# Ledger of designs, part 87: peptides against a protein of PDB entry 6EJA

Target 1, 276 residues: chain A of PDB entry 6EJA
Amino acid sequence: VEYMPANPVRIAFVLVVHGRASRQLQRMFKAIYHKDHFYYIHVDKRSNYLHRQVLQVSRQYSNVRVTPWRMATIWGGASLLSTYLQSMRDLLEMTDWPWDFFINLSAADYPIRTNDQLVAFLSRYRDMNFLKSHGRDNARFIRKQGLDRLFLECDAHMWRLGDRRIPEGIAVDGGSDWFLLNRRFVEYVTFSTDDLVTKMKQFYSYTLLPAESFFHTVLENSPHCDTMVDNNLRITNWNRKLGCKCQYKHIVDWCGCSPNDFKPQDFHRFQQTARP

## One batch from the design tools (peptide; made by RFdiffusion4, then SolubleMPNN)

Design b2_p16_6_s3 (from b2_p16_6, 6 letters changed)
Fold by OpenDDE base, seed 2:
Structure b2_p16_6_s3 (fold): chain B 276 residues (1-276), chain A 16 residues (1-16)
Amino acid sequence: as target 1 above (276 residues)
Amino acid sequence: DDELYEVDFDGRGPLP
């Protein structure tokens, strides 16, 4: 028997979507939709067809909204972090949506728990933040991620401008760009004017794949550092045999790869996979 | 055929 919390947490799911994958989005949405949660969807500025489709969905559900603003994002672009940060601000300003957790999702990442399990778990640990770290040598991570490099997003390209230094006194961390953040921490990130948040927002505005490191770094260096849990309760579809083919070299001045999108045939894996 | 893994960062790096 699953624990039923007396005061179950409510989740704000943020979906950042692009392209023409309306069917994939629909499948994912159906998989995660619950009446007690909230869904805030950003559609890439260039994805007009998808935007129209998402708008139709939002009109059918009172707990589904679409961002009135739209950004043009690229793989690895700093604009993705901006999208999340703005979404967080929007969600905090929505007084009619009393959410407790912020969760981002994509077609390449799925929760490993049922809604009931997820809610029960988060209700028990409502004061914690769940970010998965890379779990390896941090210096190597920094080098591989290019965190010591300055990038500029311009003209749908991430330009590597040169080298930079990580701010003194900051312990950089990162890993998965899929996270579960409690409202308190989101409030801190959104509204804090302390030196940490200010500097990190600036730093990561020139960072490749900023969402994979920003929240980790801010959290671990913040007064909320003791709330860190090295687990995002997700599974990601990676095929190591395929290797990294630097498939984004035309967009980013860096060698990078991304996980594979889940296919309908992969859904059975979600039911079989359980992680603590 | 596809295995589920944690995010692999090892393949990333500067362009040759």
Scores: peptide ipSAE 0.179, ipTM 0.745, DockQ to the pose 0.539; fails the geometry check
Fold by OpenDDE base, seed 3:
Structure b2_p16_6_s3 (fold): chain B 276 residues (1-276), chain A 16 residues (1-16)
Amino acid sequence: as target 1 above (276 residues)
Amino acid sequence: DDELYEVDFDGRGPLP
């Protein structure tokens, strides 16, 4: 029996979807849907069929909405961070959705807890933020991520323009681009006008795979730094054989690895790893 | 301990 908190947290799930991932999306949605949570779905501007499907789903549930704006995103593109930031702003402006946590999901990432477990856990640690770091040499991370390189997203391509320096006084970190952020930190990221947030937004607008590092870096250098937990409570389906073939070289001036979509046979991992 | 697949950064880097 899972502990039921007196004041359970409510979660805003942000889903960024594209292409023909309708079946995968449906599976994920069914797995994570709960009446007490909120679901905000962004569909790539180019994925019109998927958009229509998602709209149909959103009409069936009062706690499911689709972004009225749509971005054309590419793998590794800076626009992905823009998508999250705009979604955060939208969610903060939705006064009828009293969410406590922001959680992003894709077809390649699942929570490792049941809804009850997740809610119980987050309700206990509602003042914390959950981001998973790379756990290796940070200098290597910077080099491999290309954080010391300047990128420009233009014409559906990430152009490498040259070298750049990491801003002075900033401790850069990163890892998983899947995170659990409390409302307070989301408010800070969204509305703060301090030098940190301003500079980091600028810096990461020219960054490859910005979502893997932006929130980590902002959090660790912010007044909220003590709220960081090095865990995102996720199972990410990483497979080097499938995801690390430099398959995006035609889109970005960089070789990269990406997680793979979960298959039905992968769901056993969720069940096995779920614990009180 | 929770099973978590770590991000594989080894395959990332400049184009060959």
Scores: peptide ipSAE 0.151, ipTM 0.726, DockQ to the pose 0.593
Fold by OpenDDE base, seed 4:
Formats: C-alpha cells, sequence, structure tokens
Structure b2_p16_6_s3 (fold): chain B 276 residues (1-276), chain A 16 residues (1-16)
C-alpha cells in the first residue's frame, strides 16, 4: 500500500533547456507534470524558437512559468549555477507558489518514481536534502572535476586560467548535478550571508560544472549538514562511450563526461531500479 | 542498480 501523506509536499521543478529539442522537452514535461506542482523553465538566451514554444506551454498552465530573464549557458559553465540560484530566488519570491522542494530535471536524468511515490517519499523526508555524491575518492574527484583549477566563463567558453586552492576548512564534495532540495535549504543558500555561502558562491563562480558540487559542498559544510541524503532518486543515462568523448573541448578547457538523453526505449529502465 | 545513480567521472580531466 502506497503511503498517502496527510500534507503532501509540492515540488518546484526547474527546467533549464536549450536548443531545439522541443519534442524532448514536451516528453519530459508530460512525464512530470502534475497540477499540484510548479514548473519554472529557463530557456537559453540563444534558443529563441524553443523559448517561444515554452512560452506557449506556460500560457496553457497556471503552474508553469518561464523565467523573464535568460542566460546564455554553456556546458560546464558557471552560469548554470547562476541560473539555478536566480531561479531559486525567484521561486522563493513567488508567494503564490507554496513549494516545498526544488528539483531540477533534464531528459538525461529522470525520476525513478511516479508522482505519487515521489510525493510520498519527499513528504516523509521533507526535512532532508537529496544530493548524490560521486562515491569515489574525493581527491580524485577534485582533480577530475578541476575544482583545484580556476575557470572563467567568457565568450561562451570556460577558460582555464590556472590553479587555485580549495578554501581552508571547506570539505568539497559533489556528484550529480541533479538534486532535490527542500525549501529551507534553498532559503539558506539564497539568503544566508554567512561566510560559507558567501565564499562558496564566489568560489563556484569560477568553477567548471559548478552545479555538480556547489550544493553538495555548501550543504555538507553548513549547519544543515545532517540533512544530507546521498541519493537523488533518479536514473541517469550514463553511457561512457557516448558521454565521455571530450566532446565539449571546444567550449571548455577541460574534458568532461555527461549523461545522455533518455530515449523512449530507455524508459523501461525507470521501473527496474526503483527503490523506495 | 546503483550504477544508474553514479556519475561517471573517468573521462574527465585536463585536455590532452
Amino acid sequence: as target 1 above (276 residues)
Amino acid sequence: DDELYEVDFDGRGPLP
């Protein structure tokens, strides 16, 4: 019997989309849409066609909004974190959207739960934050991610400028850039003026793939560290053959792996690995 | 399968 929460959590889904993959977005949207949740969509500044399409969708649903601001994001760019942070602020300022969790999604990372299961689960653990760690050697992670390197996003490129030090006293962590964050933690990240948040925002503004590490690092070093759950309740379509070809070397001064978009034929996998 | 939750970092690193 599925747990039915008395006070079900409501989710703010943040979608950061680009290109012309309107069909893929439509599939994702249909898969995750529910009347009780909220959807905040950022369309890349360069993706005008997609923006028009998304605007059309947003006009059809009262719980779907499009960011009035748009960033030109690149793979691995620090601007992605900025996008999330600004989206978080926006969502916190939307008093008519009483969301409890922040969830980012793409076609490359699907939730493994039905809406009911997800809501039930999050309602049970509403005080927790779900961030999947890399699960490997942290030093290796730092090296591989280039966290000890200084990057500058400029002219649609992530320039590696040199070496840098991890801030003293900070335990850096990271993994998946797909996370489930409770409102309380989002509030902390958004409005806290403590040294941790301030320093990390600065640090990660010069970081490659910042979303894979920022929230992990902030959470684990914050007073909210006990809310960390090493799971994001997602299935990621990792295909090393396809995702680890250093395909973004023209955009970033680093080789990186990325998950692949799910295809309809891959959806059967969602049910196979479902864990409560 | 836990593998589906794991981020693959093996191919990441400095440019060759």
Scores: peptide ipSAE 0.122, ipTM 0.711, DockQ to the pose 0.779
Fold by OpenDDE base, seed 5:
Structure b2_p16_6_s3 (fold): chain B 276 residues (1-276), chain A 16 residues (1-16)
Amino acid sequence: as target 1 above (276 residues)
Amino acid sequence: DDELYEVDFDGRGPLP
């Protein structure tokens, strides 16, 4: 039995896209589009063709907008977090878009529920934040992620500058860089001037893969910590048999691995997959 | 066909 909420949540989908895969993006967009949700699309500064295509789409739908600013992002770069944070600020300033949840989405990670199921679920748990943790030894996670290392994004490269300490009194966490955040928490992250948010924004501006850890860490150490749900309702395609390819060593001074991308046509199948 | 797994961070680390 599907629950039909009287006051359904509305979702702000944030898409961070790059390259020239306009057809694939169009297909994905059609698969996730709903008139009651909002779509805010950032196109990489270097992807001018894609930007033109996305602008055309945005002109056709009142609930689709493109960021007027564009960043050049790299894998693992701190600029990705900046992109999310700026998009959050923008979305909060859009008074004509009454969204309740912030969700980032890409071809690498798909929701496992239908729109109706997702809306029903989030409407029931509208006060919660959904972040998937790594689920392993935290010290190992810190080491593997390089959270105890200082990185600088410069000239399309993540330079490892040296070692650093985790701030005292902060319990660092992380996992998936795909999350579902309620508006209240996004407001906190965006506008709070407390020591936690200020310190973490600074800390993560020099962090590799910051989106995989920033929101987890801020949430768990914040007054909103009781809203944490260790689930992002996503399916990510990790092929462990392949091991780590270390395919990003030319971009970052670290050995990195990423999940395999899904195709938009797989979306229907994902919606039928159960995940605890 | 690719198998679906939970996120694995074990392959990450300093460059050799």
Scores: peptide ipSAE 0.228, ipTM 0.757, DockQ to the pose 0.529; fails the geometry check

Design b2_p16_6_s4 (from b2_p16_6, 7 letters changed)
Fold by OpenDDE base, seed 2:
Structure b2_p16_6_s4 (fold): chain B 276 residues (1-276), chain A 16 residues (1-16)
Amino acid sequence: as target 1 above (276 residues)
Amino acid sequence: DDELYEVDFDGMGPLP
């Protein structure tokens, strides 16, 4: 019997989608949709067909909205973080959507818990933030991610401009760009004017793969640092032989990996998997 | 063939 919380958390799911894979999006949406949650979808500026499809969906569900603004994003682009940050602001300004958690999803990353389990879990730990760290040598992480390099997103390319220093006094961390953040922390990230948030927003505006590190770094160096849980409650389909071929060299002055998308037949595995 | 992980990071380092 699943525990039913008296005050169940409500989740704002943020989807950042691109391409023409409307069917894949539909499958994912159906898998995660619940009437008690909220769905905020950003469609890449270049994906007009997908945008039309998503708009159609949003008109059918009162708890589904599409960003009125659209960004052109690239792999590893700083604009992805901008997308999340703006989405967070939008969601905080939506007074009619009383969400408690911010969760981002992609076709390459799925929750391994049922909705009931997820809600029960988050309701129990509503004051916590769930970010999965790389769990390895941090210096190596910095080097591999290029955090000590300055990047500029321009003309659909991430240009490496040179070297930079990590700000003093900041403990950099990162790992998964899929996270579960409570509203309190999202409010902090969105509206705080302290030096940490201000400096990190600036720093990560010139960062490759910023979403894999920004929220980790901000959280761990913030007054909310004690709320971090090193778990994002997800499974990602990785195949490094396929995903790590430096395949993005044409758009980024750096080498990177890409996780594989889950197939519909993989969904059954998620239902059978439980995390402690 | 596909392996399931809790998640890794995407950076591989500079271009060769």
Scores: peptide ipSAE 0.190, ipTM 0.735, DockQ to the pose 0.552; fails the geometry check
Fold by OpenDDE base, seed 1:
Structure b2_p16_6_s4 (fold): chain B 276 residues (1-276), chain A 16 residues (1-16)
Amino acid sequence: as target 1 above (276 residues)
Amino acid sequence: DDELYEVDFDGMGPLP
C-alpha cells in the first residue's frame, strides 16, 4: 500500500498553450486532471480558436481557470518568463485556491509519477523546490544558452543586441524549464524586493529562454538555496535529429532545440523510467 | 531515434 499523506499537497498546474492542438491539450488535460488540484491556463494571444476551446473546459470545472490576460509568446522569448511570473502572482492572489506547489506542463514533457505518487512525494518534501540542472560544464551552458548575450523581444522576434556581463557575485545555473516550485518560493519570487530578485528580473527580461535559468539562478543565490533539489520529476522526449536544426532562426537570433510531443503510444515508456 | 531525457536544455549557440 502506498503512503497516504495526512495533509496532501495541492498542485497548481500552469499550462502555456498555443496553436490549434485542441486534441493534444485535451489528452494532456485528461491525463493530469484531478479534482484536488488547480489548473491555470494561458492561451497565446493569437490562438483564438484554442482560447475558445479552453474557455469551454474552464466552464465545466471549478478548478480550471483561464488567464484573463494573454500574451503573444514566441519560442525562447523573454515574455514566457513574464507569463509565468504573472501567473504566479495571479495564483497567489486567488485565496480560494489553496495550492502548495506550482508546476508547469506541456505536451513536450510528462510526469513520470502517478498522481498519488506525485502527491505523496511532494507532501513529504513540501519545503523543497525541484529544478533540474543541466549537469554539464556551466561555462558551456552559459555560452550555448546565450546568457552572456543581450536579447530584446520585439515584433515577435528575439533580437540579439550584443554582449553583456553576468552580474558579479551571482552563481548562474539552469537546465530544464520544467520545474516544481513550492508556494513559499513562489511568494519570494513574486513579492521580494531584495536586490537579487530585482536584478534578476531585470536581467532575465533581456534573456533568451529565460525559464531555463531564471528560477535556478534566483533560488541558488537566495536565502532559500537550501531547498534546491536537482530533479524535476518528469521526462522529456527528445529527437535531436528533428529538433536541433536551428528551426527558430526566423523567430530568434539564436539556435535551439525543441523536444517532441509525447504520443499515446509513448505512454508505456513512462512506466519504465524512474527518478529518485 | 527518439531518446528520453530526464533533463536537457534548448540552447545550441549562435546562428551559423
Scores: peptide ipSAE 0.155, ipTM 0.724, DockQ to the pose 0.526; fails the geometry check
Fold by OpenDDE base, seed 3:
Structure b2_p16_6_s4 (fold): chain B 276 residues (1-276), chain A 16 residues (1-16)
Amino acid sequence: as target 1 above (276 residues)
Amino acid sequence: DDELYEVDFDGMGPLP
């Protein structure tokens, strides 16, 4: 039994979904749903069937909303970051949803804590931001992730146009695109007009898998840098044998390894696991 | 050891 905080944090969960996996989404949703949290769901513009299904869910719960706008996103596309940024803006403008943390979820990465544990933990560390870094050589990270390459998202493809330089004076970092961000930092990212945020938004609009690096980089170079915790409280289903191929070569001019999606049974198992 | 690289996407470089 976890300690119940006097002022428990409320979480805005952002789900970016596509395809036709309605049953899987439903199972995941049921597993993470709580009346005290908020759920904001973006459905890919091309996934009309799924959109209809998600709308049905949203009508059943007052704390579930679907984005009125829909983007056509591709794996690794810069548009994913745009989706998150726009959803953040929307959530900040929803005055009737007093959320304290922003959390994104997918079938590929699940929280390792129960709701009570998560709320207790975040309530204790409400001033912190949780992003997991790659934990290796940064130069290698830049090279392997193609951060020194210019990409253009066009016609459902990430085109590699050429080489580029990392902005001067910026300490680039990254790792997981699954994070837990406090409202204050989200406000900063959304509304700041400083040179850092402005330049990084531009830089990452031409970046492969921008969500894996944008928030890390912005946070670490911002006045909020001391709030970073190198942990996203997630378990990733990483299987190199299955993930290490150019499986997305048809949409991205880059190769790499990606984690596998969790099965519903895995999610329930991980909820029972305690991790510091 | 790339197997222990802690990223959601472990880049391998440009398409061959």
Scores: peptide ipSAE 0.195, ipTM 0.755, DockQ to the pose 0.437; fails the geometry check
Fold by OpenDDE base, seed 4:
Structure b2_p16_6_s4 (fold): chain B 276 residues (1-276), chain A 16 residues (1-16)
Amino acid sequence: as target 1 above (276 residues)
Amino acid sequence: DDELYEVDFDGMGPLP
């Protein structure tokens, strides 16, 4: 018997999209759309065609909105974190959208559960935050991510400026840039003025691939650290042999990997995959 | 299948 929560959580899905893959986005959107959830879509500032398409979609659904602001994001850019943070603020200010969880999605990382299963699960663990860590040597992670390096996003490029130190007393962590965050933690990240949040926002504004580490690090060093669950409830098709190349060297002064893209058809398969 | 749940990270290190 599937657990049916008495007070099911409602999810704010945040989509950060770019390019001209409107059809793909449409397929993905249809696959994840539910009337009880909310969808907040950021379209890259440079993707005007896609923006027009997304606007059309948003006009058809009351629970779909497009960010009135648009950023030019690049792979690994600090602006991605800014995008998430601003979207979080926006979502918190939307009093007519009573969401309980913040979830970001892309075509490269699908939920492994049906909507009902996801809702049931999150409803049971509504006080938890789901961030998947890299699961390897943290020192290696820091080195590979360049967290000990200072980056500046400028002119659609991530410039490596030099070395930096990890702030004292901070345990850095990270992994997947796909996460499930409860509203309470999002509120904390958005509105807290404590030293941790303030310093980390500053620190990660000069960080490569900040979304893969910021929320992990903030959470684990915060009073909310006990809410950490090392799982993002997603299937990520990582194939380092295929995805790990310096393909973005023209954009960033660093080498990075990317997961394999999933086909829209795979989404249904993933939803049917039972988690152990 | 544990492999499906493995999460890696994107950073590879500095440019060669």
Scores: peptide ipSAE 0.162, ipTM 0.723, DockQ to the pose 0.627

Design b2_p16_7_s2 (from b2_p16_7, 10 letters changed)
Fold by OpenDDE base, seed 2:
Structure b2_p16_7_s2 (fold): chain B 276 residues (1-276), chain A 16 residues (1-16)
Amino acid sequence: as target 1 above (276 residues)
Amino acid sequence: SDDELYEVEPHGQGEA
């Protein structure tokens, strides 16, 4: 029997989707949907067919909304962070959605635990933030991530402009771009005007794969630093043979790895007790 | 997760 918290946390799931795989998205959505949570979906500006399909879904569920704004996102693009930041602001302004945690999802990464387990766990640790670090040499991480390089997202491409310095006094960290953030920290990131948040937003607006490092870095250098847990409670399918062959060179002046998409068979690990 | 990136030579203008 799963522990039933007296005040269970409610989760805002943010989905960033693109392409034309509406059926795949539908399957994923059904697998993760729960009536007690909230779903905020951003559809790539270029994915009009998918947008129409997602809109249809959103009209069927009161706890599903689609971003009224849409960005043209690319792999590794700084715009992905912008998407998350704007979605965070939107979600904070939705007073009718009392969410406690922010969780981003895609078809490439999935929560390990069932809904009940996840809710129970997060309800117990509602004051914590869950970000998985790289677990390697930090200097190597900086180099491999290109954090010491300046990138510009323009014309559906990440252009490498040159070298840059890491801001002095900032402890840079990162790893997974999948995170579980509590509302309080999201509020801090969204509304704080301190030097840390301001500088990091600027810095990461020219960063490759910014979501893999921004929240880690901000959190660890913030007054909320003691709330970090080095775990994102996710399983990511990695196949270096498929995902690490510089497939994104046409998009980014960098070679990177990407996780593999989950198949429907993988969704059994996230069971819902209440489905539509 | 083992995300790894490798530095590559910059693309020329117009190659995108």
Scores: peptide ipSAE 0.008, ipTM 0.485, DockQ to the pose 0.061
Fold by OpenDDE base, seed 4:
Structure b2_p16_7_s2 (fold): chain B 276 residues (1-276), chain A 16 residues (1-16)
Amino acid sequence: as target 1 above (276 residues)
Amino acid sequence: SDDELYEVEPHGQGEA
């Protein structure tokens, strides 16, 4: 059933990109671009070529902006969360961009549904937050994610410093670092001064892959906990054989998986996951 | 289902 929302949500897409995959980014951007949405692009501080290209794009579209600040983010780095948080703040301060949802993207993302379908869906569930949980034993997740370990991002490396305890009274959760957050929750995360947000920001400043868990944990322990939907409405090309080989040991004192670039032959996966 | 627009797997695997 095609749903036509009376008040369609507008999406702030936050793109965190790096490297030289400009063509891929351009393709993805074209696929997701719509005049009614907003695109806020962070280019890694080290990716100057890409930055120049993205700037060119941003000048062509009024609803596309590039972060004036740039972080040198590494895979698994705590700085990625900082990037999102700062982007959220920026977006909230952009009064001329009345967005309703925050969606993070990378160059490896690709939509499997039409914009209309996404908008219709989110418009129906505009009060919800979409965060995909790991779906496994939480204790195992904590161990595998290294949440009980203290990490420090320094010199483009995530240093494992030692053990730590999960904050008392906090139910830690996580899974995907791709999320769809409503403006209200983003406002809460950005401006709340309660103990939860404050402590979690501090805690996750020393966390590996913080974006995979921070928002989950904050949401589930917040007054907004009832707004959580265990679905991030995202598709990435996961290949365990390729993406889960500890390929980032050189920059992170931990093993993890990363999404792979989409290939034409991966189209079948889009079809498989496309469930109306 | 409209609820199944996208899916993603977590990144965590374990200690180095």
Scores: peptide ipSAE 0.011, ipTM 0.461, DockQ to the pose 0.458; fails the geometry check
Fold by OpenDDE base, seed 1:
Structure b2_p16_7_s2 (fold): chain B 276 residues (1-276), chain A 16 residues (1-16)
Amino acid sequence: as target 1 above (276 residues)
Amino acid sequence: SDDELYEVEPHGQGEA
């Protein structure tokens, strides 16, 4: 018998999509869609075909909306964080959408539990924030992430400008760019004017892959630090053979690995994963 | 992080 919470959490799923993979998006959407949740979709400014497709979907469901603004996002780009932050603000201003958790998704990183299990779990731990840390040497993480380097996003490219220092007194952390954040923390990130949030927003506006570290760092250095859970409740389809070929060299002055989209044959992996 | 990044030389303008 599955636990059914009396007041189940409602989730705002934020999807940042690009390209022409409308069918794949549709499949993923159908897999995660539930009437009690909310879906806010940002389509890359350059993906007009996909935008039209997503708009059609949004008109069919009252709990699906598309961002009226669109950014040109690139892999590793600082603008991705801006996209999330603006989406968070928008979602907080939607008074008719009483969401409790913010979750970003892609086809490459899927929830490892059923909707009912996820809702039950989050309802029990609704005061927590779920971010997966790197679990390695922090100094090595900083170097490999390029956090001690200054990047500028310009003309669809992440330019490495030089070295920089991590702000003094800040404990930097990071890991997965897939997170589950409760509304309270999202409110803090969005509306706080304290020195931490202000400085980190500035710092991460010149950061490569900012979403992998921004929320971790802000959370762990904030008054909300005790809400940190080192788990994102996801399974990522990692294939280093395919994903670690410096495929983004033309976009960023850095090389890295990225996960691959799930395929139907990967379904068995969902059944075998037992991470909470 | 599951991602593994490594340093590369800066690219020239126009490759974006």
Scores: peptide ipSAE 0.008, ipTM 0.478, DockQ to the pose 0.066
Fold by OpenDDE base, seed 3:
Structure b2_p16_7_s2 (fold): chain B 276 residues (1-276), chain A 16 residues (1-16)
Amino acid sequence: as target 1 above (276 residues)
Amino acid sequence: SDDELYEVEPHGQGEA
């Protein structure tokens, strides 16, 4: 028997999608859709067909909206963080959507809990933020992530310009680029004018794969640091053979791995994965 | 994530 909270949390799901995988997106959407949650979908500027498909979906559901702005986000690009930050601002300005948690999704990731389980869990821990750390040596993480390198996103490419230093007094952390953030922390990230948020936004504007460490770093160095839980409640599908062979070298002056989109045969993981 | 990144030779102009 699952715990039924008296005041269940409502979730804003932010979907950042691209390409032509409309069927996969539809399947994923159906799997996560609930009338009590909110869905805000960003479609890559270059994915016009997908955008049309998503617009059709949004017209069918009152709790589904599509970003009126669209970015052309490349793999590893700093613009991905901009997408999340702008989405957060938009969602905070939507006064008719009383969401409690922000969760990002793509076709490559799924919640490891059913809706009821997820809601029950988050309702119990509504004051917490869920970010998964890398679990490695931090110095190694910095090197491998290229956090000590300066990147510039320009002309659909991440240009490596040179070396840089981590800002003094900042403890850098990161790991998964999938997170569950409570509204309070999202408000802080969005509207705070303190040195931490300001400096980190600037720093990560020139960062490769910024979403993998921005929120971790901001949270851990903020007054909200005690709210961190080292778990993102996500199932990710990484394939070294497919995603770790410098396939994006043509757009990024770095080699890295990318997650695979979930396939129907992967759905068993959602149901069988151990719960946090 | 369990991603592994590798350094490649930089190109382009400038260093900041």
Scores: peptide ipSAE 0.014, ipTM 0.494, DockQ to the pose 0.064; fails the geometry check

